Peptides against a protein of PDB entry 9GMZ. Designs and how they scored, part 57

Target 1, 343 residues: chain A of PDB entry 9GMZ
Amino acid sequence: TGFPLELLTRPATERLAYFENYTVAHPRLKEVYEILMRTIAEPAGASFIFVYGASGVGKTTLRLRVEQKLTELALPKLESDRARVPVVGIEAIAPESRYFNWKEYYTRALITLEEPLIDHKFDYGVRGISRDNFGKINVESKVVAPALRRALENALIHRHPDVFFVDEAQHFGKVASGYKLQDQLDCLKSLANMTGILHCLLGTYELLTFRNLSGQLSRRSVDIHFRRYCADSPEDVQAFKSVLLTFQQHLPLAETPNLVDHWEYFYERTLGCIGTLKDWLKRVLSDALDREATTITLKDLQKRALSVAQCQKMFKEIQEGERQLSETEADVQNLRSALGLGA

## One batch from the design tools (peptide; aimed at target 1 P27 Y33 R65)

Design b2_p23_2_s1 (made by RFdiffusion4, then SolubleMPNN; from b2_p23_2, 11 letters changed)
Fold by OpenDDE base, seed 3:
Structure b2_p23_2_s1 (fold): chain B 343 residues (1-343), chain A 23 residues (1-23)
Amino acid sequence: as target 1 above (343 residues)
Amino acid sequence: PLGVEPVPVPLDTTPLPKLKVEE
């Protein structure tokens, strides 16, 4: 079963949108999804979930699918509780300065919590926060970060989401000093504790540096490692090839391209990251549709591939993250052995 | 649903048409 053949007669925009909206439930995504959904349902006193993995592994896809599922599960309750928002998700922005912009973070979180479709006007109790005639939140420039924080705390308590997602959460760690990074962690802890809302931080392996700075976060955090596919694992290679075959069948082109025979090239340029693969294929599909091409060629793939230099940089970052996790696992085993618990 | 389960790659992948390198 491939794409609907009727798409071949549709505009390029619809054909591209089909592929953009298409999600392969690959084994690692499914595993992490199940763990994350279970942890959200039963946090067991956790205040934080850390989801870390390579850039382009599919963390944003995971978030969006969890948001969709939590929304679906909440629908029966939302009919009776119109104030409730089932889930909130934001993306952290890389700071332009050596300082994280908390004012912007709180503003974006507030805007996301106050979708225009929410009939119940909430008074934030903060002067300079208003709704326009379209229900959009307007935050005046004079509103200071501590006031925006209080507004967000009140909004989170009132809307009571099952989880607060922060994508690209490694950007909290882009602070020049260790003490400021601790202050950022303490700020997030305080927000989670004051609201009673579970926070899920999704990010690259740089998030581990942020996590490791706070032994107090570790006591109230759940870790989820979103692994890439590894070429040294026959099972992972087979899974990666299966994803290629599936995407091959779902590219809305007149002639099905052979992606699977080029799996090594796809692996070399994605490092086993399915998000990177999908984004690459999306770019190549867009180019093919613009040319009204019947298929994708190797030249089309090469034109939109990450450079070897980019892949080498990304691979070094992955290896460092995987090494840190392996060392942590060894340290846990050593600690258990030292405690007499056995390995 | 999370998405579509990946199609298992058949062991005997008869070579599908090679990606044409336009000369």
Scores: peptide ipSAE 0.409, ipTM 0.732, DockQ to the pose 0.290
OpenDDE base, seeds 1, 2, 4, 5: peptide ipSAE 0.048, 0.052, 0.031, 0.034; ipTM 0.618, 0.585, 0.506, 0.602

Design b2_p23_2_s2 (made by RFdiffusion4, then SolubleMPNN; from b2_p23_2, 10 letters changed)
Fold by OpenDDE base, seed 5:
Structure b2_p23_2_s2 (fold): chain B 343 residues (1-343), chain A 23 residues (1-23)
Amino acid sequence: as target 1 above (343 residues)
Amino acid sequence: ILGVDPVPVPLDTTPLPPLKVEE
């Protein structure tokens, strides 16, 4: 079981695209996927889902897989309800300025929500929002953020997605000195309440600062921790080796590289993050295809590895996030014990 | 007894649809 052998006769672009579109169903991804799908189906009055984990753990892959599945599940209903969008997903942009650009956020959300698959033209009642001949939304520069917000609220109500995804949501926390992170959360909370649409924010451990600031959001939010694989866990090491074995079988090269024998080096340079691993292998595969190489060597891997300094920085950020979560879990256990509830 | 690390087993795979590259 591996890549289709006919890819060896295909252009480098097709071979690379195969690997790019390839997803390993690793244990942590499966676990978080099942929890997220269940929470979307039965939100139990939640307005928010927070999915947090290390950079490069695979949060974008999780989002795309859930978007695909929600779309597939909605197909039979979309034939009768042509106005409905099953899911909408955007990526939050790091602001170039010290302020989160809400105008850009609302514009991107509207553009994504009105993708050309929708025959039903909705008028948002906002001057300067138009559709081209292909149904793409065009937003004039004169349209102000409050008008775009109202347009997005109306669009979300009309299209009624099961969930609204925001990837890289830690960028909401990049506020200039004097603006509180709370104001950004209150804005999102207001959007969720006005539309009745469940919001899922995916991001790094910086999202924990949102959770801690929003004592009111905690009662209306579900938290999902997307964990990395840990080298001190035999089960996690075995899962990581199984991911390497799966990737080596799905690299469209004439000779299967032995990645598993180098698992410690892969772990050192990925910190157990499968997205980081996939991105590394994609870069190495691209280089190999450009050289018309038959396989990947350790030297090819070393050329595209993250630096030790990058890994040390990422590891400190992970350790701080994992520590904060461990302290929170201990606080919950202490509270339960103090209430006379078993730990 | 050197615990023989269990032989890694291939994991299930799901192809994602190609991301529409906005041209």
Scores: peptide ipSAE 0.085, ipTM 0.675, DockQ to the pose 0.059
OpenDDE base, seeds 1, 2, 3, 4: peptide ipSAE 0.023, 0.021, 0.022, 0.026; ipTM 0.531, 0.547, 0.551, 0.517; seed 1 fails the geometry check

Design b2_p23_2_s3 (made by RFdiffusion4, then SolubleMPNN; from b2_p23_2, 11 letters changed)
Fold by OpenDDE base, seed 5:
Structure b2_p23_2_s3 (fold): chain B 343 residues (1-343), chain A 23 residues (1-23)
Amino acid sequence: as target 1 above (343 residues)
Amino acid sequence: PLGVDPVPVPLDTTPLPPLSVEA
C-alpha cells in the first residue's frame, strides 16, 4: 500500500504535508512508545523520565505521538474539567549565552501551558503577567525568574497535565561559570516535587550526565534508551531497509524511487537514525516537488545529504554515549556479581 | 495509532530501477 494516487494531482504543499505527517512505526519507535506510555500511566512514584538517544533518532516524533495519544485519551475528561491540560510539551532552547536561561524557559512553559483556547483563565497573582487582547500570556521584562517559577508551579498544579515534556533537555547542562550542574538538577527536581507533575526530559546522550550526578534522581527516575539501528545487527539492517521501502512507497511522486538498493548510502548519512532519514527525504522531496520532478535522483539525495564531516562528528558523539551506557551496564553486572546476585 | 507498520523487505521482489543520475 502506497500513498493515495490522487495526491499526484494535488498542490506541492499537500504532497509535502502528506509525507511530513506520515510516520513509520518502526520497531525501536514502538518499543520506546510502549515503555513511555506505560510509565506515564503508572509512574510508580517516579518524578522524571529520561529519554536519551542519538540526535535525529526520532525523539521529537515519539514526543508528538505520545502527546497526540494522551490528548485523545483525555478528551472525555476535558469536557468535565475545562481547566485541565492533558499534556504539555516544550523544547529547551540552546542559550545564545554560555548558560541556560531559566527566565526564558519559565516564560515559554507558561505560554505553552496557557494557550488562548483554554476557557478557564487563571490569575497567576504575579504583577507583570497579563493576557493580551487575543488571550495570549504576556510576560513583562521586569518579571524575575523566581516569580515566573511560582507562576509556572501554580499553572502546572491547576492544569494538572499527565506529563510535562522537555525536548532538547541536554541544554539544561549549559551552566554559567560558578554554577554547578547539580543546582540545575535540584531546580528541576524541586519543580517536579512542588507541582506533583511527572517530567519527561528528552535529549541526546549528554542527558546521561544528569542521571550520573544525582543518586537521588536515579531512585525517582525511569530511563529509556532510544537506540539507533546498528549495521552490525542483521535484524537492525532488515528493519532499516523495511523503513526505506516504506518511505519509497509513501513519497508522493509519479515514479517510485529505489531507496532500498541504496540502503548503505542512507545508513552512512543517517547513522541508523530514522528521524535524520525522514528529514533528509523531506528536504529532497521538497526540492523535487519545486522542480515538478517525477522521481528522486541520486544527485537530489547528494545535494541534501549531511556531509561526511558532519556524519563523523555525529558518530563520535554517538560512540561516546553508547560507550558510557555500556560501561554503566557492565558496572551494574559487576555490582550484581559482587553482591552474589547471579549475572 | 503510533504510525504505519513498516513494509517488510520482500526476498523475491523484482529489483526496482536504480536511482537515476540525471545527466
Scores: peptide ipSAE 0.304, ipTM 0.672, DockQ to the pose 0.285
OpenDDE base, seeds 1, 2, 3, 4: peptide ipSAE 0.025, 0.021, 0.083, 0.051; ipTM 0.542, 0.454, 0.614, 0.648

Design b2_p23_2_s4 (made by RFdiffusion4, then SolubleMPNN; from b2_p23_2, 11 letters changed)
Fold by OpenDDE base, seed 4:
Structure b2_p23_2_s4 (fold): chain B 343 residues (1-343), chain A 23 residues (1-23)
Amino acid sequence: as target 1 above (343 residues)
Amino acid sequence: PLGVEPVPVPLDTTPLPPLKVEL
């Protein structure tokens, strides 16, 4: 079944919103979703989940779908506990300075924890945190990072989410020369321990640096690799083509574009990353709707494609991450062999 | 639900109409 045909008579904004909200449950997304949902339900003493994969693989889509599902599952409990928030999700900001801005991180986390729909006013115990007339948190400039941390700890304890998501978490690794990435990890570890809240860090393969720094984090972390589709795997190529066919049927255009026959070009410019593909098609659809076009052309695709130079850069970053993971798999086999466990 | 399951592509995909190349 394709898109609702009634969309062809609707405004461009509604057509674009339909495609934006449309999610293909592709095999890798389904696999990672099932692992992540199970790990959140049964963390087995884990304090951290690391979800790593290529930029544009679909980590933000994964997060939003897990947040939606955890909210749906929590609804019966939220009727009895009006103070509870089922899930919290933030995006880590790239620091403008050589230092990660913890003040901004804590402020954004507090703002996200306190959606306007929460009738239960929480006292943060910190002067200079207020709510506006719309229930939005305002943090005065005088509030220091240690006070914001205590406010966040208290809010997380009081709201007791099943998980705290941090998207683009590789930005914690952007530390100035002389500060140890270890200090950032110890700060996050302390926040998870003080609150008892499971933290899920989503990011690029740069998150692998966090895994390697702490033998104490390894005992309390679960790793989830969100793989791209690989062109050397017939099954992955078939899955990627199936995603193209599905998007083709769900582009709200008068004439269905043939995406599947151009699968190699789509693969070349997305590296098998479905998020990159979705974002590309969204940009192209927006341009087509703005022109009142009946279909998407190759020229429209080319206009919004990543450049070959961008794809080459992204591919090098992916290859380095995939290499580091393959070395880790070899180290596990070597460890098993050294322990006298069969491979 | 997580999303819509992808439509399986037949192994023998009959060539769909080419993307219109605006000259």
Scores: peptide ipSAE 0.268, ipTM 0.679, DockQ to the pose 0.308
OpenDDE base, seeds 1, 2, 3, 5: peptide ipSAE 0.024, 0.027, 0.049, 0.022; ipTM 0.557, 0.518, 0.546, 0.490

Design b2_p23_3 (made by RFdiffusion4)
Pose (drawn by RFdiffusion4):
Structure b2_p23_3 (pose): chain A 343 residues (1-343), chain P 23 residues (1-23)
Amino acid sequence: as target 1 above (343 residues)
Amino acid sequence: AEEEEEEWEEEFAEEFHEEELPV
């Protein structure tokens, strides 16, 4: 397989768009996708899905793909329920203040729930907020956060989304003190419990500070680790080389450059993160198409790679996250012994 | 042009949902 040969006659913009729209279902992403879909289809009391992963591993792409896939299920279902949004997805806003702005979060979450059939919803539940009949949801600055949250709860319980996505969930950790971390997630827990809607939280390894704050949160959450490819296990190395081969075969050029020969350097500057690899390859392809190059040279790759210091910071954070998420037989044995079960 | 880009995106989405990368 490979890129369509017709693209050679087309201008560089078509080649670049083709490569941007190209995706690879590498095994780690496939497994994480399958686990996430299975868990969304049947939460069974869980009120959170944590998706831990390094920067550039593909959390956003996973969110977008699962949103698209779930939207397919909604079309047959719509014949039964006219007013139902299948999936709602938003991004956590990094606050300018010391603490996360819950009022702005509620405002943006309610705004994202706009639909053309707004007549079906009628009143949101509290005065002071309504659509301006121009397709935009208007909220009043005098409306307080408890009333806005109540309106969001009512809207969510009316629409009943399959899943609620909060991309970049590490921004929830912006707090004014050292004790507000548990309350920051308890508020979202209460919202999810009352609305009966699973809240899937995606973020980098900084989200691990939101892992096990309390036993209630521990039970109300499901951990999904989007592991990067590690050079320690040969199987992961084989997979990383294989992803490079797929990219080598699928980037539009006159002749396919050799990328497997330079797999070590790619891993050095990407740490196995597939998104970081694709971004680099797309940048190099764009640089090459400017000069109409027929192949990719090592010099081109080196020109637009990542700095050593940046990769050192990436690896430090990744090591800390993998160390925190590691599970061994020793932990299972310790838990067994402390539980008094034995063996 | 825009239609072709949409078709590419749909095609790649179908491949993504149906296939895993052989190792």

Design b2_p23_3_s1 (made by RFdiffusion4, then SolubleMPNN; from b2_p23_3, 10 letters changed)
Fold by OpenDDE base, seed 3:
Structure b2_p23_3_s1 (fold): chain B 343 residues (1-343), chain A 23 residues (1-23)
Amino acid sequence: as target 1 above (343 residues)
Amino acid sequence: MEKREEEWREEQFRRFLEETLPV
């Protein structure tokens, strides 16, 4: 079933919002979603989940779908326990300085955990943390990072989310030295241990640096690789074409564009990343709606495509990440062989 | 000059994708 045909009579804003909110259930998203949901339900003593993959692969879409599902599953309990938050998700900010800003991180986490609509508001016991007239958290500039950490620990314990998501978590790795990176990991580990809250870090392949630095985190972490679609796999190509067909059916235009016939061009400019594809189609749809166009053309696509230079840069970053994972798989095989376990 | 360099980069990237596509 395509888009609701009544959208063709609706304002451009509603038509665009429909497509923005539409999510294609593609095989890689489904696979990673199922693994992530199972891991959250049964963490088996894990304190961390690492979800890594290319920029634009769809990690934010995955997070949002998991957040929705965890919220739906929690609704019956949330009616009786208004203090509980089923899930919390934040985005890590790239530091302007050479150092990750923990004060800003803790502040944003507290603000997100303590949304105005949450009942049973508690006192943090920290001077300079208050609520405004709308119940929104306000943190005064005088509040120091250790005090914000304690407030966050108390908030996480009190709200008891099933998982704490940190998107763009590679930004924790933006430190001037390996020693400082270890300190960041120890801080995160300590927060997870003190609260008993499962942390899910979503990010680029730069998250693999965190996996390699802490043999202690590896024992308490689950790794999930969110792969792109590879053009060298017939199954992946077919999945990518199926995604294009689905998007084609869900573009709220009077004439259905033929995206599938241009699959190679879409692959060239997205590298098999469905998030990049969706964002490209959103830009093109917005332009088409602004012109009151009946369809989208190849020229409309070309106008909003990523440049080849951008794609080449993104592809190098992907290849480096995929290489590191392949080497890790080889290391596992070598370890198994050395242990007398069959390859 | 920039447009020809962009077209050349496009062609090199297409060839690269074709070479990375297993036949």
Scores: peptide ipSAE 0.014, ipTM 0.385, DockQ to the pose 0.018
OpenDDE base, seeds 1, 2, 4, 5: peptide ipSAE 0.007, 0.007, 0.008, 0.013; ipTM 0.412, 0.378, 0.361, 0.399

Design b2_p23_3_s2 (made by RFdiffusion4, then SolubleMPNN; from b2_p23_3, 12 letters changed)
Fold by OpenDDE base, seed 5:
Structure b2_p23_3_s2 (fold): chain B 343 residues (1-343), chain A 23 residues (1-23)
Amino acid sequence: as target 1 above (343 residues)
Amino acid sequence: MEERRRKWREESFREFLENTLPV
């Protein structure tokens, strides 16, 4: 099993696009996918799902897969319910200022909800929101954040998605004070409560601070930890090698490169994060295609690897996140033991 | 135009499913 051999005769752009669109269903991705899909189907009174893990672990890939699956599952019902949108996904943008731009967030969310393919036009009841001839929403600069929020609330109620995704949600936490973070969480909570729509926040371990700050969110939230592969686990090492083997087979090159023999180097420069690995291989593939190379060499890999300094920084952030989670798990075990519930 | 975008999304989704290998 490998890439379609016909790609070798296709333009470099198509070959690169194939690899970019290719996804390895690795064990951690599958596990988190199954938990997330189950939680969306049966939220059990939860209003929030937190999906946290290292940068480059593959959270965006997870989101896109869930969005696709929810869309697929909804297709038969969408024929009868033309107003429904099965899923909404937005990426939170890092604010240029010290403050999260809610106006931009609401605008992007509205634009995402109003796919041009939705036959059933919804009137937002807000002056300065219009549609072009292609059904694309245009929001006038004069429209204020509270008006956009009301428009989004109404749109979410009308479209009734199974989940609202916010990717890179740690950017909500990048505020000048902890108090402003609480206000942002209360704003999100209010949006979820007013609409009845389940919210899923995907982000780095910085999302753990959100959960800890909002004792009210913690009671109505489900946590999903998207773990990296760890080199101290033989099972994780084997899974990581299997991912390398799969990528090796799906690089659209004339000669299959031997990535597996270099697994330690790949691990060193990715910290067991499959998204980081894929992005690295994509850069290397792009360079190889530009040179019309038949294969990828170790030198090609080294040229596009993250620096040791970048890996060290990323590793410190991972270790801090993993530590916080381990402490929480230990606290749960201690509580269970103290309650006479066996460990 | 809408029908072409729908078909493109369906094709892109199918390609994406086909490009997903279980390990």
Scores: peptide ipSAE 0.015, ipTM 0.395, DockQ to the pose 0.174
OpenDDE base, seeds 1, 2, 3, 4: peptide ipSAE 0.015, 0.006, 0.006, 0.000; ipTM 0.400, 0.345, 0.292, 0.362; seed 1 fails the geometry check

Design b2_p23_3_s3 (made by RFdiffusion4, then SolubleMPNN; from b2_p23_3, 12 letters changed)
Fold by OpenDDE base, seed 1:
Structure b2_p23_3_s3 (fold): chain B 343 residues (1-343), chain A 23 residues (1-23)
Amino acid sequence: as target 1 above (343 residues)
Amino acid sequence: MEARRERWREEQFRRFLEETLPV
C-alpha cells in the first residue's frame, strides 16, 4: 500500500512530515531490532550494549523504534509505578574542546529523565538544580560535574529505566589521548555499575576502539553490528531495491517516481546505508514540494546527492570499520584454534 | 603502510564506481 492519496490535497508541510515519520522495515533493521529487544529483556549480567555501524545506516531510527516499543510495553506497569521511566535516550554532543563535557552530558541526561510531564517530582538534594514554573529542570552554572553525576545516579536508581541509550557515542572517543578515553569508559562503567542500569551506546565504527580498551568492559558487553547492504550480495541488492520500491510508493507526489530503475546510482551515493538514502529523498522531496512539482526527476536527485568526495570519505571509514571487525573474527578463530577448540 | 592501504581503498572505491556507474 502506498501513501494516503488525501495527502496530495494537503499542505507541503504535512506531506513532508508524512515522509519524515515513515519508517521502512528492512531486513537489517528488523534483525538488529530483534537482537536489541531480546538483549534488553534478558541482559544476562551485561552492563553495556554496543550498537555500531556506518554513518547513516539507520542507528537513530533503530533507537527511536526501540524507545517507542519499550514505552508501549511499559504503559500497563507505569499506571502502578508512577516514578518509573521505561527508557531514556540522549545524543552525545561532539565537544567544542578536546575534552568531553561531562557537565553537559549529566545535565542533558537529567533533563531527559525529569520531563515536565512526570507527576512524581524527585528532589535530588543538589543545590542549584531546580524546576522552573513549567516543571523543566534548570541547572545553575555553579553546579559542578561531581554533583551532577550524583544527581544522575540517584535519578537513574529512582526512575529505573530498562535501558539508557546514548546515540552518537563515538563522541566520547574524541578525547585527545588514549588515557583520557579509558577514563571516560571507566566513568561510564562506574555509572552503569552504581545504578544497575543497562547502557546502550550507539555509534560509528569508532566505538570498536572502546571494546578493545577495557577487558573488563568486554566481559559485560554485548556487541551488535548494524551492517549496511553490500553490492556483492545478491540478497542485499534485492533488499536495497525493495527499500527503494517502498520509498517510491510512500513519496506523497502526484506521479510515482521510478527510483528502482536508478538503484545503482542510489547505491553509489548511499553505500547501502538506508538512513543516508532516506535523508537524501527527504531533501529532494522538500525541493519538489517547494516547486509544486508532480514528481522527482534524476536532475532533482543529482542536485541533492552527496558529492563523490563525501562518498569516498564515507567509504574509507566503512572499509576501516569492516576490516577491524574481520580482523576480530579472525583473531577469535585463531584463539579457538590455539586453544584446541575445533573450528 | 597507511599510504598503501589508502591507495587500495581508493582503488576499491574507483572499481565500485566503475561497476555501479552505468557506462
Scores: peptide ipSAE 0.016, ipTM 0.313, DockQ to the pose 0.015
OpenDDE base, seeds 2, 3, 4, 5: peptide ipSAE 0.000, 0.013, 0.006, 0.005; ipTM 0.275, 0.350, 0.303, 0.300

Design b2_p23_3_s4 (made by RFdiffusion4, then SolubleMPNN; from b2_p23_3, 12 letters changed)
Fold by OpenDDE base, seed 3:
Structure b2_p23_3_s4 (fold): chain B 343 residues (1-343), chain A 23 residues (1-23)
Amino acid sequence: as target 1 above (343 residues)
Amino acid sequence: MEARREEWRREQLERFDSETLPV
């Protein structure tokens, strides 16, 4: 099945929106989705889930699909419990000052958790937090980070989400000179413990630093590696080609482009990252729709491709992350062997 | 080759869409 053919008569904006909202069910996304959903349903005393992988692998797509599913599963209960929020998801912001802004984090978390459309309004017990005429949270500049934290703790307890997602969580690693990354982890750990809410941190391989710094977090965390597709694996190459086939059938163009025959070029410029591939195709589709083109060409693809220098940089970051994971797996095996546990 | 890719695609989509909200 391809895109709805009726889209060919629709405005370019609707055609683009269809492709933007379309998610390819690829094997790695499905695998990580199933693990994540199972872990959220049965945390087994975990307070954290770490989802790490390459930039552009599809972590945000994973989060959005889990958020949708958790919302669907909660709908029957939400009819009776109008105070509950089934899931909350935020993106950690890269700080301008190079130091993670906890005040901004807590503010964004509160704003996201306290959805204006929620019927049951909550009092935060903090002066300078209010709702506007639309029910949106307003935080006065005078409100300090410790007060915002208490407000967030109370809101998380009251709303009781099944999980709190933090995307781009590697930004917690941006600490001031003289501050320890450990203090940031202890802060997050305390928030999870005080609220009883499971936290899922999604990010790059820089999240591995969080795993290694806290032996206490390691005991209460589940790790999920969202792998890219590797060109040295025949199965991964076949999966990547199948994703290209799916995308070409879901590009709302009059003539189906042949993406699959160019799979090596797509792999070279995406490193097997499906999010990077989707974003590239989205840019090319937008250009094609603006020109009222019937299809996309290799020339259109080349115009919107990442540069070789960008790909080389991204690949180096991926290789370093994959290396660190391989070393960690070897260390676990060595520890097991030293304990007299079989591999 | 294409028929097997389309079959695999269909199976993956049907399974995933059965477990996820249609967007």
Scores: peptide ipSAE 0.017, ipTM 0.453, DockQ to the pose 0.088
OpenDDE base, seeds 1, 2, 4, 5: peptide ipSAE 0.008, 0.000, 0.009, 0.009; ipTM 0.395, 0.330, 0.408, 0.345; seed 1 fails the geometry check

Design b2_p23_4 (made by RFdiffusion4)
Pose (drawn by RFdiffusion4):
Structure b2_p23_4 (pose): chain A 343 residues (1-343), chain P 23 residues (1-23)
Amino acid sequence: as target 1 above (343 residues)
Amino acid sequence: AELEETDEEWEESAEEMEELLAE
């Protein structure tokens, strides 16, 4: 397999768009996708899905793919329920203040729930907020956060989304003190519990500070780790080389450059994160298409790679996250002994 | 239609990765 040969006649813009739209279902992403879809289809009391992963591992692409896939299920379902949004997805806003702005979060979450059939919803529940009949949801600055949250809860329980996505969930950790971390997530827990809607939180390894704050949160959450490819296990190396081969075969050029020979350097500057690899390859391809190059040279790769210091920071954070998320037989034995079960 | 094409392309990419890893 490979890129369509017809693209050679087409201008560089078509090649670049093709490569941008190209995706690879590498094993780690496939497994994480399958676990996430299975868990969304049947939460069974869980009120959170934590998706931990390094920067550039593909969390956003996973969110988008799962959103598109779930939207397919909604079309047959719509014949039964006219007013139902299948998936709602938003991003956590990094606040300018010391603490996360819950009022702005509620405002943006309610805004994202705009539908053309707004007549079906009628009143949101509290005065002061309504659509301006121009397709935009208008909220009043005098409306307080408890009333806005109550309106969001009513809207969510009316629409009943399958899953609620909060991309970049590490921004929830912006607090004004050292004790507000548990309350920051308890608020979202209460919102999810009352609305009966699973809140899937995606973020980098900084999200691990939101892991096990309390037993209630521990039970109300499901952990999904989007592991990067590690050079320690030969199988992961084989997979990383294989992903390079698929990219080598699928980037549009006159002749396919050799990338497996330079797999070590790619791993050095990408740490196995597939998104970081694709971004680099797309940048190099864009640089090469400017000069109409027939192949990719090592010099081109080196020109637009990542700095050593940046990769050192990436690895430090990744090592800390993998160390925190590691699970061994020793932990299972310790828990068995402490539980008094034995063996 | 566009979503079905995306599903097909994604499944084909997974099959290709399995074939490569079997080798």

